# Ledger of designs, part 2: peptides against a protein of PDB entry 4ASU

Target 1, 270 residues: chain A of PDB entry 4ASU
Amino acid sequence: ATLKDITRRLKSIKNIQKITKSMKMVAAAKYARAERELKPARVYGVGSLALYEKADIKTPEDKKKHLIIGVSSDRGLCGAIHSSVAKQMKSEAANLAAAGKEVKIIGVGDKIRSILHRTHSDQFLVTFKEVGRRPPTFGDASVIALELLNSGYEFDEGSIIFNRFRSVISYKTEEKPIFSLDTISSAESMSIYDDIDADVLRNYQEYSLANIIYYSLKESTTSEQSARMTAMDNASKNASEMIDKLTLTFNRTRQAVITKELIEIISGAA
Target 2, 83 residues: chain B of PDB entry 4ASU
Amino acid sequence: FTFASPTQVFFNSANVRQVDVPTQTGAFGILAAHVPTLQVLRPGLVVVHAEDGTTSKYFVSSGSVTVNADSSVQLLAEEAVTL

## One batch from the design tools (peptide; aimed at target 2 Q24 G63)

Design b1_p8_4_s3 (made by RFdiffusion4, then SolubleMPNN; from b1_p8_4, 8 letters changed)
Fold by OpenDDE base, seed 3:
Structure b1_p8_4_s3 (fold): chain B 270 residues (1-270), chain C 83 residues (1-83), chain A 8 residues (1-8)
Amino acid sequence: as target 1 above (270 residues)
Amino acid sequence: as target 2 above (83 residues)
Amino acid sequence: RLKELLES
């Protein structure tokens, strides 16, 4: 590489390092907010999931339609956030297919579609874009829930897959169940619940779906921001190391060039 | 007893004497060992009666309430404010 | 280029 090439590369890496440092700070700020907002959201979301846990809702074996909702975002540069969700989705889809289930997929965030487009394009119902630019609100979750309910796909049960936040350095991809109104209304375990009006149950389930989606978005966002912060930190460190290496190469190359030029001058070859 | 909105937690696995909730089907009082049920909330007043006799009032916009067989209760409101 | 830094 010429001195010019090395210099250009150095400049480029230094500029990128500035960007990564900036992005780290932005991610850190967003993480702090996300983590704060996750605390009540988790209680809220777990509360919404309590029915399914307590009632032990089962889907009849003859029911074969399964919906997979993958939750991530549109934004990259956050480590394995998207690939982790996609991997879990693939695994779940494969397991369900092996069990003879029909599987459809919804992606929350464009990155899911990007990863799964080639292999699972025919299973996608819809992809929600414009996710991750701003903190998710309950309104956002409600919109997604409504769209899902109006998708026309009459699933029996589903799995919402997202990254659960553990700590600033750790997240875990997991899934939570989603049940259709028909499934929940016909579940034997629901018989213990006293005189549930059909309209009430419908409204309840719609609200519950929004709650679960909201919860998943909050978990995902917190996980994503922490992962991005880490990724940007790593990138910045890597850039620093590369700069050091290239600087050494530059110095070595410069010396070689000077030596060559001196020899050429002395020899009259130039 | 858990009472939360998407943005705020009021009670988390707490023991309470009674919770009065505004449901679409009418006023509903939840006491200990209440039969399992599901209801949706209408805009209105939630009253939480603590074991010590303290009463707390909240206004909720909408939401749901679940009473499980194990006597756990989840009151989830889209929006809620302390009164 | 950002990807390169993330991959190293």
Scores: peptide ipSAE 0.047, ipTM 0.941, DockQ to the pose 0.009
OpenDDE base, seeds 1, 2, 4, 5: peptide ipSAE 0.042, 0.041, 0.038, 0.042; ipTM 0.939, 0.939, 0.937, 0.936

Design b1_p8_4_s4 (made by RFdiffusion4, then SolubleMPNN; from b1_p8_4, 8 letters changed)
Fold by OpenDDE base, seed 1:
Structure b1_p8_4_s4 (fold): chain B 270 residues (1-270), chain C 83 residues (1-83), chain A 8 residues (1-8)
Amino acid sequence: as target 1 above (270 residues)
Amino acid sequence: as target 2 above (83 residues)
Amino acid sequence: LLEELKRS
């Protein structure tokens, strides 16, 4: 490689390193905020899931329609955040299909669609874009919930798949259940609850759906920002190592060029 | 007893004496060992009576309240403010 | 290049 080639590559890597360092700082700031906002959101979300856990709602085997909601974002450069969700979605879809269930998919964030488009395009109902630029709000979750409820797909039960935040260096892809109004209404385990009006139950189910989606978004966001911060840090370090190596190569090459020129001068060849 | 909004937690697995909630079907009080029930909230006043005798008041928007057989209570409000 | 740097 010529000195010019090495210099060009060095310049390119240095520029990338500046970008990755900047992105790391941005991700760090967003992570800090996300983590703070996740604390109440987790209590809220877990609280919303409590009924379904306590009531142990079960879907009859003859019910065949299952909805999978994958939660991630539109933004890349965050390690295995998207692929982890997609992998579990694939696994869940395959298991459900093997059990004779009809599976439909909703993607929250464009990256889900990007990964699963070829293999699962026919199963997609809708993909929500513009996810991840700003912190998710309850309003955002409500919009998603409303779109789902108004989609016309009459699922019996579903799974929402997202990355649960564990620590700055760890997340876990998890699944939480969602149930249709009909499934909740017909669940034998609900009989212990006092006479519940149908409208009340409908409103509760709709609200619960929004709550769970909101919770999943907050978990996903925190996990994503942490992962991005780590990814950008790794990229910056790798860039630094490459710069060091190329700098050494540059110095060696420079000396070789000088030596060659001196020899040519001495020999009269130039 | 858990009382939270999407952005704020007021009570997390706490023991309380009584919680008065505004529901669409009417306001009622949740006492110890209340029968399991599920209701949706209307905008109104939530009053939490602590075991130590203190009373806290909150204004809530929409939401839900669930009383389970194990006496756990989840009060979830879309928006809530301390009064 | 950025993706490559991020991974290795």
Scores: peptide ipSAE 0.178, ipTM 0.941, DockQ to the pose 0.009
OpenDDE base, seeds 2, 3, 4, 5: peptide ipSAE 0.153, 0.154, 0.169, 0.161; ipTM 0.943, 0.941, 0.943, 0.943

Design b1_p8_5 (made by RFdiffusion4)
Pose (drawn by RFdiffusion4):
Structure b1_p8_5 (pose): chain A 181 residues (1-270 with 5 gaps), chain B 83 residues (1-83), chain P 8 residues (1-8)
Amino acid sequence: ATLKDITRRLKSIKNIQKITKSMKMVAAAKYARAERELKPARVYGVGLIIGVSSDRGLCGAIHSSVAIIGVGDKIRSILTFKEVGRRPPTFGDASVIALELSIIFNRFRSVISYKTEYSLANIIYYSLKESTTSEQSARMTAMDNASKNASEMIDKLTLTFNRTRQAVITKELIEIISGAA
Amino acid sequence: as target 2 above (83 residues)
Amino acid sequence: EEIFEEAA
């Protein structure tokens, strides 16, 4: 309730809002990279339960939608392949998955809407390239919603700060008048 | 005729005369009228004879060539670089 | 905490 507590809390939630807004543009830039590389990947990959995701969270209902194997550390987190989503998925990554060894992944449609031999590694590569394009655009909205929630929180606290600031001024003034009187 | 690597796409549904292809057993030159077959590639060159008579030369490390019941061929390699 | 970790 003290001004010091409110000033500390404002700076704390402002830090979260700046970071979540900074990841909205990052997910927008990385999604643009992912869709530019999805066009040649879709024309490349055309011709057992495999779950495709990533280690990196903060992407909304992507890991929860997809319901030994399992690519993406967050899919084993419910009940394996680790270190994906930090860097764009290469064909070599899809090759290692085929080397260690009917498939579930998120297909890219737009920024809002989604759906849940040598040829076998091409399906894994097709899923990896589709998944990260899906993972990034969903993260673009998930951090956009978080940046909205943190801004509404700052507005509510600013009104509290103005009430407390007025209440401190009047209290100091009363202590002066009474001390005089 | 479709020719693509994971990185870049060279031909998208040609419309081409013939394509020389490296296969595990020697080499195969795929004409417009060729039998439906499924083949696997080896380290070798790919020569693309364009419809206007010109030539295109690429290199292939590995992959697969697929010619269907119709006059359609899809050639895909892990890496294809020039030169 | 997770936001700070992944923002790093």

Design b1_p8_5_s1 (made by RFdiffusion4, then SolubleMPNN; from b1_p8_5, 3 letters changed)
Fold by OpenDDE base, seed 1:
Structure b1_p8_5_s1 (fold): chain B 270 residues (1-270), chain C 83 residues (1-83), chain A 8 residues (1-8)
Amino acid sequence: as target 1 above (270 residues)
Amino acid sequence: as target 2 above (83 residues)
Amino acid sequence: DELFREAA
């Protein structure tokens, strides 16, 4: 490589390092906000899931329609955030298919579609795009819930898969159940709630779905911003190391060029 | 007893004496050992009676209330404000 | 691309 080539590469890497440092700061700010907003969202979301946990709602084996909702975003450069969700979606889809169930998929965020499109295109009902630019709101979750309910797909049960935030350095991909109105209404464990009006139960289920989606979005966002912050930090460090290595190469190459020029002068071969 | 909105927590696994809730079918009080039920909220007043005798009032929009067999209660409002 | 490989 010529001195010119090395210099050009150094300049490029230095510019990338500036960008990654800036992105780290942006991710850090978004993370701080996301973490603050996750605190109430977690209480709210866990509260919404409490019925399903306490009632131990089970889907009959003869019911075959299963919905998988993968929650992520549109934005890259956040480590294994998207691939982790996609991996678990694939595993779940395969297990359900092996059990003879019909599986449909909803992707929240374009990255899910980008990863799974080739292998699971026929199973996708819808993909929600423009996710991750702004912090998710309950309104956003309501739109997703409404679209699902209006999709015409009569699922019996489902799984929402998302990254749960553990710490600034750790997330875990998890699955939570979602149930159709029919499944909830027909569950034996719900018999203790026999005084519930059918319209009330429908409204409750719709609201619950929005709640769970909202919770999942908040967990996902916090995990993503944390992971992006880490990824950008790692990229910045890697850039620093590359700059150091290239600088050494530059110095060596420069000395070699000088030596060559001196030899040419002395030999008169110029 | 848990009472939260998407953006704010008012009670988290707290012990309370009574919670009065506005539902679509009417307002009712949730006492200890209340029978399991599910209801949807209408805009109105939530009144929480603490064990120490303190009463707190809230205005809520839409939402849900769940009373489970284990006497756990989840009050989830889309929007809620302290009064 | 090399910059974004997770530092082992």
Scores: peptide ipSAE 0.072, ipTM 0.931, DockQ to the pose 0.075
OpenDDE base, seeds 2, 3, 4, 5: peptide ipSAE 0.064, 0.064, 0.069, 0.059; ipTM 0.934, 0.937, 0.938, 0.937; seed 4 fails the geometry check

Design b1_p8_5_s2 (made by RFdiffusion4, then SolubleMPNN; from b1_p8_5 with E1D I3L)
Fold by OpenDDE base, seed 5:
Structure b1_p8_5_s2 (fold): chain B 270 residues (1-270), chain C 83 residues (1-83), chain A 8 residues (1-8)
Amino acid sequence: as target 1 above (270 residues)
Amino acid sequence: as target 2 above (83 residues)
Amino acid sequence: DELFEEAA
């Protein structure tokens, strides 16, 4: 490589390093906010899921319609965040299909569609875009919940798949159940709950769905920002190492060029 | 007893004496060993009676309340403020 | 909820 080529590469990598460092700082700020907002959101979301755990809501085996909601975002450069969710969605879809279930998919965030479009395009009901630019709000979750409930797809049960935040260096892809109104209303275990009006139960289910979606969005966002911060840090370190290597190569090449020129001067003067 | 909004936690697995909640069917008090029920909140006043005799008041916009067989309660408001 | 914002 010529000195010019090395210089061009150095300039390019230095620019990338500047960008990745900047992105790291932005991700760090967003992570700090997301982590703070996740604390109450987790209590809220886990509280909403408590009914399903305590009442042991089960879907009859003869019910065949299953909905998978994958939660991620539109934005890349966050390691395996999107691929992890997509992988679990694929696995779940395959398992359900093998069990004779009908599977439909909702993607929260455009990256889910981007990954699954070729293999699962016919199973997609809807993809929600414009996710991840701003922190998710309860309003956003309510919109998603409403769209799902109004989609016309009469699922019996569902699964929401998202990355649960563990720490700044760790997340885990998890699945939580979603139940239709019919499944909840017909569950034998719900008989212990006194005098529940059908309208009350419907409204309750709408809140429950919105709550779970909101929770999943908050977990996903926190995980994503943390992963992005780590990814950008790693990219910056890798760029630094490459800059060091190229700088050494540049110096060696420069010395060789100088030596060659000196030899040419000496040999030409003879 | 858990009482939270999406943005704030007021009680997390706390022991309380009584919680008064505004529901669409009417206000009711949740006492110890209350029968399991599901209710939807209407805008109104939540009153939490602690075991030490202290009373806290909150205004809620909407949401849900769950009373489980194990006497656990989840009060989940869309918005809530301390009064 | 607009009513809540007015009360807060």
Scores: peptide ipSAE 0.011, ipTM 0.915, DockQ to the pose 0.018
OpenDDE base, seeds 1, 2, 3, 4: peptide ipSAE 0.007, 0.008, 0.008, 0.011; ipTM 0.907, 0.907, 0.910, 0.914

Design b1_p8_5_s3 (made by RFdiffusion4, then SolubleMPNN; from b1_p8_5, 3 letters changed)
Fold by OpenDDE base, seed 4:
Order: sequence, then structure tokens, then C-alpha cells
Structure b1_p8_5_s3 (fold): chain B 270 residues (1-270), chain C 83 residues (1-83), chain A 8 residues (1-8)
Amino acid sequence: as target 1 above (270 residues)
Amino acid sequence: as target 2 above (83 residues)
Amino acid sequence: SELFEEAS
């Protein structure tokens, strides 16, 4: 490599490092906010899931329609955030298919579609885009829930897959169940709730779905921002190491060029 | 008893004596051993009666309330404010 | 792109 090539590469990497440092700061700010907003969202979401955990809702084996909702975002450069969700979605889809279930997929965030479209395009119902630019709101979750309910796919049960935030350095991809109105209404374990008006139950289920989606979005966002912060930090460090290596190479090459020029001068070959 | 909105927690697994909630089918009081039920909230007043005798009032928008067999209660409002 | 690969 010529001195010019090395210099160009150095400049490029230095610029990238500046960008990654800036992105780290942005991610850090977003993470801090996300973490604060996750606290109440977690209580809210876990509260919504309490019924399903306590009622032990079972889907009859003869019911075959299963919906998988993968929750992520549109934005990259966040480590394994998207791939982890996609991996679990693939695994779940394969397991369900092997069990003779019909599987349909909803992607929250364009990255899910980007990863799975080639292999699972026929299973996708809808992908929600424009996720991740701003913190998710309950309104956003409600829109997703409504679109799902209006999709025309009459699933029996489903799985929502998202990254749960553990710490600034850790997240875990998790799955939570979702159930159709029909499944809930027909569940034996719900008999203790039998005096529930059908309209009430429908509305309740709509809220439940929105609540769970909202919760998943908040967990996902917090995990993503944390992971991005880490990824940008790592990138910055890697850039620093590359700069150091290239600088050494530059210095060596420069000395070699100087030596060569001196020899040429001395030899009269110039 | 858990009472929360998407953005705020008012009660988290707390023990309360009674919670009065506004539902679409009417207002009702949830006691410690209330039968399991699912209800949808209408805009209105929530009154929480604590074990120590204190009473707190909240205005809520729409949402849901769940009373489970184990006497746990989840009151989840889309919006809620302390009065 | 190499910068974002986890230093294995």
C-alpha cells in the first residue's frame, strides 16, 4: 500500500470513529430515557400478562393456526438485537410447523422482514415499518394491535417474541403468549370468569393485546439502545486499534520511502 | 393490587382493602375475596381504600381490570391521574 | 463493516 493509500484509509477510519462516538452518545441518551420509561411499562405489561399466567389458558390441539409476532426495529448497528429475535422466530416457526400448525408471521420493524423475507415470505402477514425513530407509545401499540386484529387471520394462539432488557450489558430474547378471543372464551380455565359479557371480553382482549405489544416495544427499545451503545463503543475501540496499526504501517512505509529516495539520490539513478 | 398506566405506576402488588372502579357495566367495589372477573374501564373515578384506612382517588380513562382467583387484581388504565 | 463485527 502506498503512503497515499494508508493516509486515505486512516482518514476514513478516523471519520468513522467520530461517527461511532457520536452514535454512542445518542444511543446512551436514548437508553437512559428508555430505561426510565421501561419501569412503569414493565409493571403495566406484566400486569396484563397476569391473566394468562394464572388462568393457564390452553389451546386445543386441533386448533392449528398460530401467529408469531417478532418485535424489533428498523434501525441497525445494534449487535445481535435483530438476529436474536429472528433466530427465535425461525426456531418457533419450525417447531410449530413440525407439530402440524399453520404459522403466520408479523414483523414489528423492518429488520425482521429483511432477515426473514427470503425464507418465510409466504408466512408474513404484515410488517410494521418506521419503528425505532422515536420511543414507542401506547398509541403505536394500539395501532399494531388493531391492525393485527383486523388482518383477517383468525389465529388460535400466538407468540410475541422480543428482547427483554436485563442490564446495560445484557438482554434476553423471550416469548410471551397471545390468545385469540375465541380461545380465551372457550378455555375451561376461564369458567370462573363466565359471567363476562362477550363485548366486554372482546374489548378486554383488545386492550390486553395492545398492552402486551406496548410492553414488548418498551423492552425491545431499551435492549436495542443499550446494545447499540455497546456496539458503537466496540466499533470505536476497533477503529482506534486500526488507527494505531495503520499509523505504525504508515511510519514504517514513510521511512522506507525516505530511504529509497535517499538511495536513489546517492546512486544517481534519479 | 396493581394499578398502573403505561407511563405511571400507582400501586404495585400492594395490599388494599377495597378498590372501587368505574366499568362499562357499572361501578363496582372489589373486595379482598372478590370473585374472579374481567371488566373494561370507562372514564371515571377510581377509589382505593388502603388497609390503614386511607382513601386515594384517581381519575382514569379507558382500560381493563382483572380480578383473579388468587385475589390478585390488575387495574390497567390507558391514562390515570391522581386527584 | 469490519468495524462493527464483534471482535471475536
Scores: peptide ipSAE 0.037, ipTM 0.926, DockQ to the pose 0.075
OpenDDE base, seeds 1, 2, 3, 5: peptide ipSAE 0.035, 0.034, 0.035, 0.032; ipTM 0.915, 0.925, 0.926, 0.927

Design b1_p8_5_s4 (made by RFdiffusion4, then SolubleMPNN; from b1_p8_5 with E1K I3L)
Fold by OpenDDE base, seed 2:
Structure b1_p8_5_s4 (fold): chain B 270 residues (1-270), chain C 83 residues (1-83), chain A 8 residues (1-8)
Amino acid sequence: as target 1 above (270 residues)
Amino acid sequence: as target 2 above (83 residues)
Amino acid sequence: KELFEEAA
């Protein structure tokens, strides 16, 4: 490589490093906000799931319709955030199909569709786009819940798959159950709950769905911003190492050029 | 007893004596060993009676309340404010 | 692009 080539490459990498450092700071700010907002959202969301855990809701084997909701975002540069969710969705879909279930998929965030469109296009009901530009609100979750309820797909049970935040360096892809009104109303374990009106149960389930979606969005967002921050930090470090290596190469090449020029002058071969 | 909105936690796995909740079917009090039930909240007042005898009041919008067989209670409001 | 792929 010529000195000019090395210089051009150095300039390019330095510019990339500036961008990655800037993106790291932006991700860090978004992460800090997301983590703060996740604290109450987790209590709220876990509270909504408590019924299903305590009542041990079971779907009858004759019920075949299963909905998978994958939760991520539209935005890249966040490590394995999207691929982890997609991988879990694929695994779950395959397991359910092997069990003779009909599987339909909803993607929250365009990245899910981008990964799964070729292999699972026929199973997609809808993809929600414009996810991840702003922090998710309960209103956003309610819109998603409403759209699902109005989709006309009469699922029996479902799985919401998202990345649960553990720490700044760790997330885990998890699955939580969602149930149709019919499944909940017919569940034997629900018999212990005293005289539940059908309208009450319907409203309760609609609210619960929105709650679970909201919770999943908050976990996903926090995980994503943390992962992006880490990815940008790693990219910045990698760029730094490459700059150091190229700087050494530049210095060596410069010395070689000077030596060559001196030899040419001395030899008269110029 | 857990009482939260999407943005704020008021109680997290706390022991309380009684919680009065406004439901669509009417207001009722949740005491220790209350029978399992599910209810939907109407706009109104929530009153929490703590074990130490303190009483806290909240205004809530829509939401749900769950009383489980293990005496755990989840009060989830879309919006809630301390009064 | 390579820097991002290696960092991921």
Scores: peptide ipSAE 0.019, ipTM 0.915, DockQ to the pose 0.102
OpenDDE base, seeds 1, 3, 4, 5: peptide ipSAE 0.018, 0.019, 0.018, 0.018; ipTM 0.913, 0.915, 0.918, 0.918

Design b1_p8_6 (made by RFdiffusion4)
Pose (drawn by RFdiffusion4):
Structure b1_p8_6 (pose): chain A 181 residues (1-270 with 5 gaps), chain B 83 residues (1-83), chain P 8 residues (1-8)
Amino acid sequence: ATLKDITRRLKSIKNIQKITKSMKMVAAAKYARAERELKPARVYGVGLIIGVSSDRGLCGAIHSSVAIIGVGDKIRSILTFKEVGRRPPTFGDASVIALELSIIFNRFRSVISYKTEYSLANIIYYSLKESTTSEQSARMTAMDNASKNASEMIDKLTLTFNRTRQAVITKELIEIISGAA
Amino acid sequence: as target 2 above (83 residues)
Amino acid sequence: TLNELIEE
């Protein structure tokens, strides 16, 4: 309730809002990179339960939608392949998955809407390239919604700060008048 | 005729005369009228004879060549670089 | 290569 507590809380939630907004544009830039590389990947990959995701969260209902194997550390987190999503998926990564050894992944449509031999590794590569394009655009919206929630929180606390600031001024003034009187 | 690596796409549904291809057993030159076959590649060169008579030379490390019941061929390699 | 490994 003190001004010091409110000033500290404002700076705390402003830090969150700046970070979440900073990841909206990052997901927007990384999604643009992912879609640019998806066009040649779709024309390349055409011809057992495999779950395709990533280690990196904060992407909304992507890991929860997909429901030994399992690519993406967040899919084993419910009940294995690790270290994906930090860097774009290469064909070598799809090869290692095939080397250690009917498939579930998120297919890219747009920014809003989604759906859940040598040839076998090409399907894993097709899923990896589709998944990260899906993971990044979903993260773009997830951090956009978070940036909206943090801004609404700042507005509510600013109104509290103005009430408390007025209440402190009047209290100090009363203590002066009474001390005089 | 479709020729693509994971990195870049060279030909998208040609419309081409013939394509020389490295295969595990020697080499195969795939004409417009070729039997439906499924083959696996080896380290070798790919020569693309264009419809206008010109030539295109690439290199292939490994992959697969697929010629369907119709006049359609899809050649894909892990890496294809020039030169 | 991947093909050589698969053949093994």

Design b1_p8_6_s1 (made by RFdiffusion4, then SolubleMPNN; from b1_p8_6, 7 letters changed)
Fold by OpenDDE base, seed 4:
Structure b1_p8_6_s1 (fold): chain B 270 residues (1-270), chain C 83 residues (1-83), chain A 8 residues (1-8)
Amino acid sequence: as target 1 above (270 residues)
Amino acid sequence: as target 2 above (83 residues)
Amino acid sequence: SLVDALAA
């Protein structure tokens, strides 16, 4: 490589390093906010899931329609955040298909679609875009929930797959159940609950879905920002190492050029 | 007893004596060993009676309340404020 | 992207 080539590469990597450092700081700020907002959201979301855990809602085997909701975002440069969700979605879809279930997929965030479109295009119902630019709100979750409920797809049971935040260095892809109104209303385990008005139950289910989606978004966002911060830190470090290596190469190459020029001068070949 | 909004937690797995909730079907009090039920909140007052006799009041918007067989209660409001 | 490669 010529000195010019090395210099160009050095400049490029240095610029990238500046960008990654900046992105790290931005991610750190967003992470801090997300983590704070996740605390109440987790209590809220886990509270919403309590019914399903306690009632042990079971879907009859004859019910075959299953909805998979993958939760991520539109934004890249966050390590394995999207691929982990997609991987679990694929696994779940395959398992359900093997069990004779009909599987439809909803992607929250464009990255899910980007990963799964080629292999699962026929199973996609809808993809929600413009996720991850701003912190998710309950309003956002409600919009998603409403869209799902109005989609016309009459699922019996579903799975929402998202990254649960553990720590700044750890997240875990998890699955939580979602149930249709019909499944809940017909579940034997629900018989212990007092006579519930159908309208009340419908409204309850709407809130439940919105709550779970909101929770998943908050977990996902926190995980994503943390992962991005880590990824950008790693990128910055890797860039630094590359800069060092290239600098050494530059110095060696420069010396070689000088030596060559001197030899040419001495030899009269200049 | 858990009482939370998306942005704030008021009670997290707490023991309380009674919770009065405003529901679409009417206000009712949740006491110990209340029968399991699901309700939807209407805008109104939530009153939490602590075991020590302290009473706390909250205004809630929409949401849900769940009373489970194990006496656990989840009050989840879209918006809630302490009064 | 080069950023992706560096982040990997």
Scores: peptide ipSAE 0.136, ipTM 0.938, DockQ to the pose 0.013
OpenDDE base, seeds 1, 2, 3, 5: peptide ipSAE 0.121, 0.107, 0.092, 0.118; ipTM 0.926, 0.935, 0.936, 0.939; seed 2 fails the geometry check

Design b1_p8_6_s2 (made by RFdiffusion4, then SolubleMPNN; from b1_p8_6, 5 letters changed)
Fold by OpenDDE base, seed 1:
Structure b1_p8_6_s2 (fold): chain B 270 residues (1-270), chain C 83 residues (1-83), chain A 8 residues (1-8)
Amino acid sequence: as target 1 above (270 residues)
Amino acid sequence: as target 2 above (83 residues)
Amino acid sequence: SLVEALEA
């Protein structure tokens, strides 16, 4: 490589390092906000899941329609955030298919589609885009829930897959169950809830779905921002190491060029 | 008793004496050993009666309330404000 | 992208 080539590469890497440092700071700010907003969201979301846990709602084995909702975002440069969700989705889809279930997939965030499109395109119902630019709101979750309920796909049960936030350095991909109105209404364990009007139950289920989606989005966002912060930090460090190595190479190459030029002068070679 | 909105927690697994909630079918009080039920909230007043005798009032929008067999209660409002 | 390569 010529001195010019090395210099060009050095400049490029230095510029990338500046960008990654800047992105780290932005991610850190977004993470701090996301973590604060996640605290009440967990209480709210876990509260919504409490019924399903306590009632131990089971779907009859003869029911075959299963919905998988993968929650992520549109934005990259966040390590394994998207691939972790996609991997879990693939595993779940394969297991369900092996059990003779019909599987449909919804992607929240464009990255899910980008990863799974080639292998699971026929199973996708819809992908929600424009996720991740702004913190998710309950309104956003309500829109997703409404679209799902109006999709016409009559699933029996489902799974929502998302990254649960643990700490600034740790997240875990998890799955929570989603049940259709029919499954809830027909569950034997629901018999203890007396005098539930069908309209009330329908409305309740709509809120529950929106609540769970909102919760998953908040967990996902916090995990993503944390992971991005870490990824950008790692990128910045790697860039620094590359700069050091290239600088050494530059110095060595410069010395060699000077030596060669001196020899040419001394030898009379024009 | 858990009472929360998406952005704020008012009660988290607290013990309370009574909670009055506005539902689409009417307002009712949730006491100890209330029968399990599911209801949808209408805009209105929530009154929480604590065991120490203190009473707190809240205005809520839409949402849900769940009373479970174990006497746990989840009051989840889309929006809620302290009065 | 180069950024992705640096991230890995």
Scores: peptide ipSAE 0.028, ipTM 0.913, DockQ to the pose 0.013
OpenDDE base, seeds 2, 3, 4, 5: peptide ipSAE 0.025, 0.026, 0.027, 0.025; ipTM 0.918, 0.921, 0.921, 0.922; seed 2 fails the geometry check

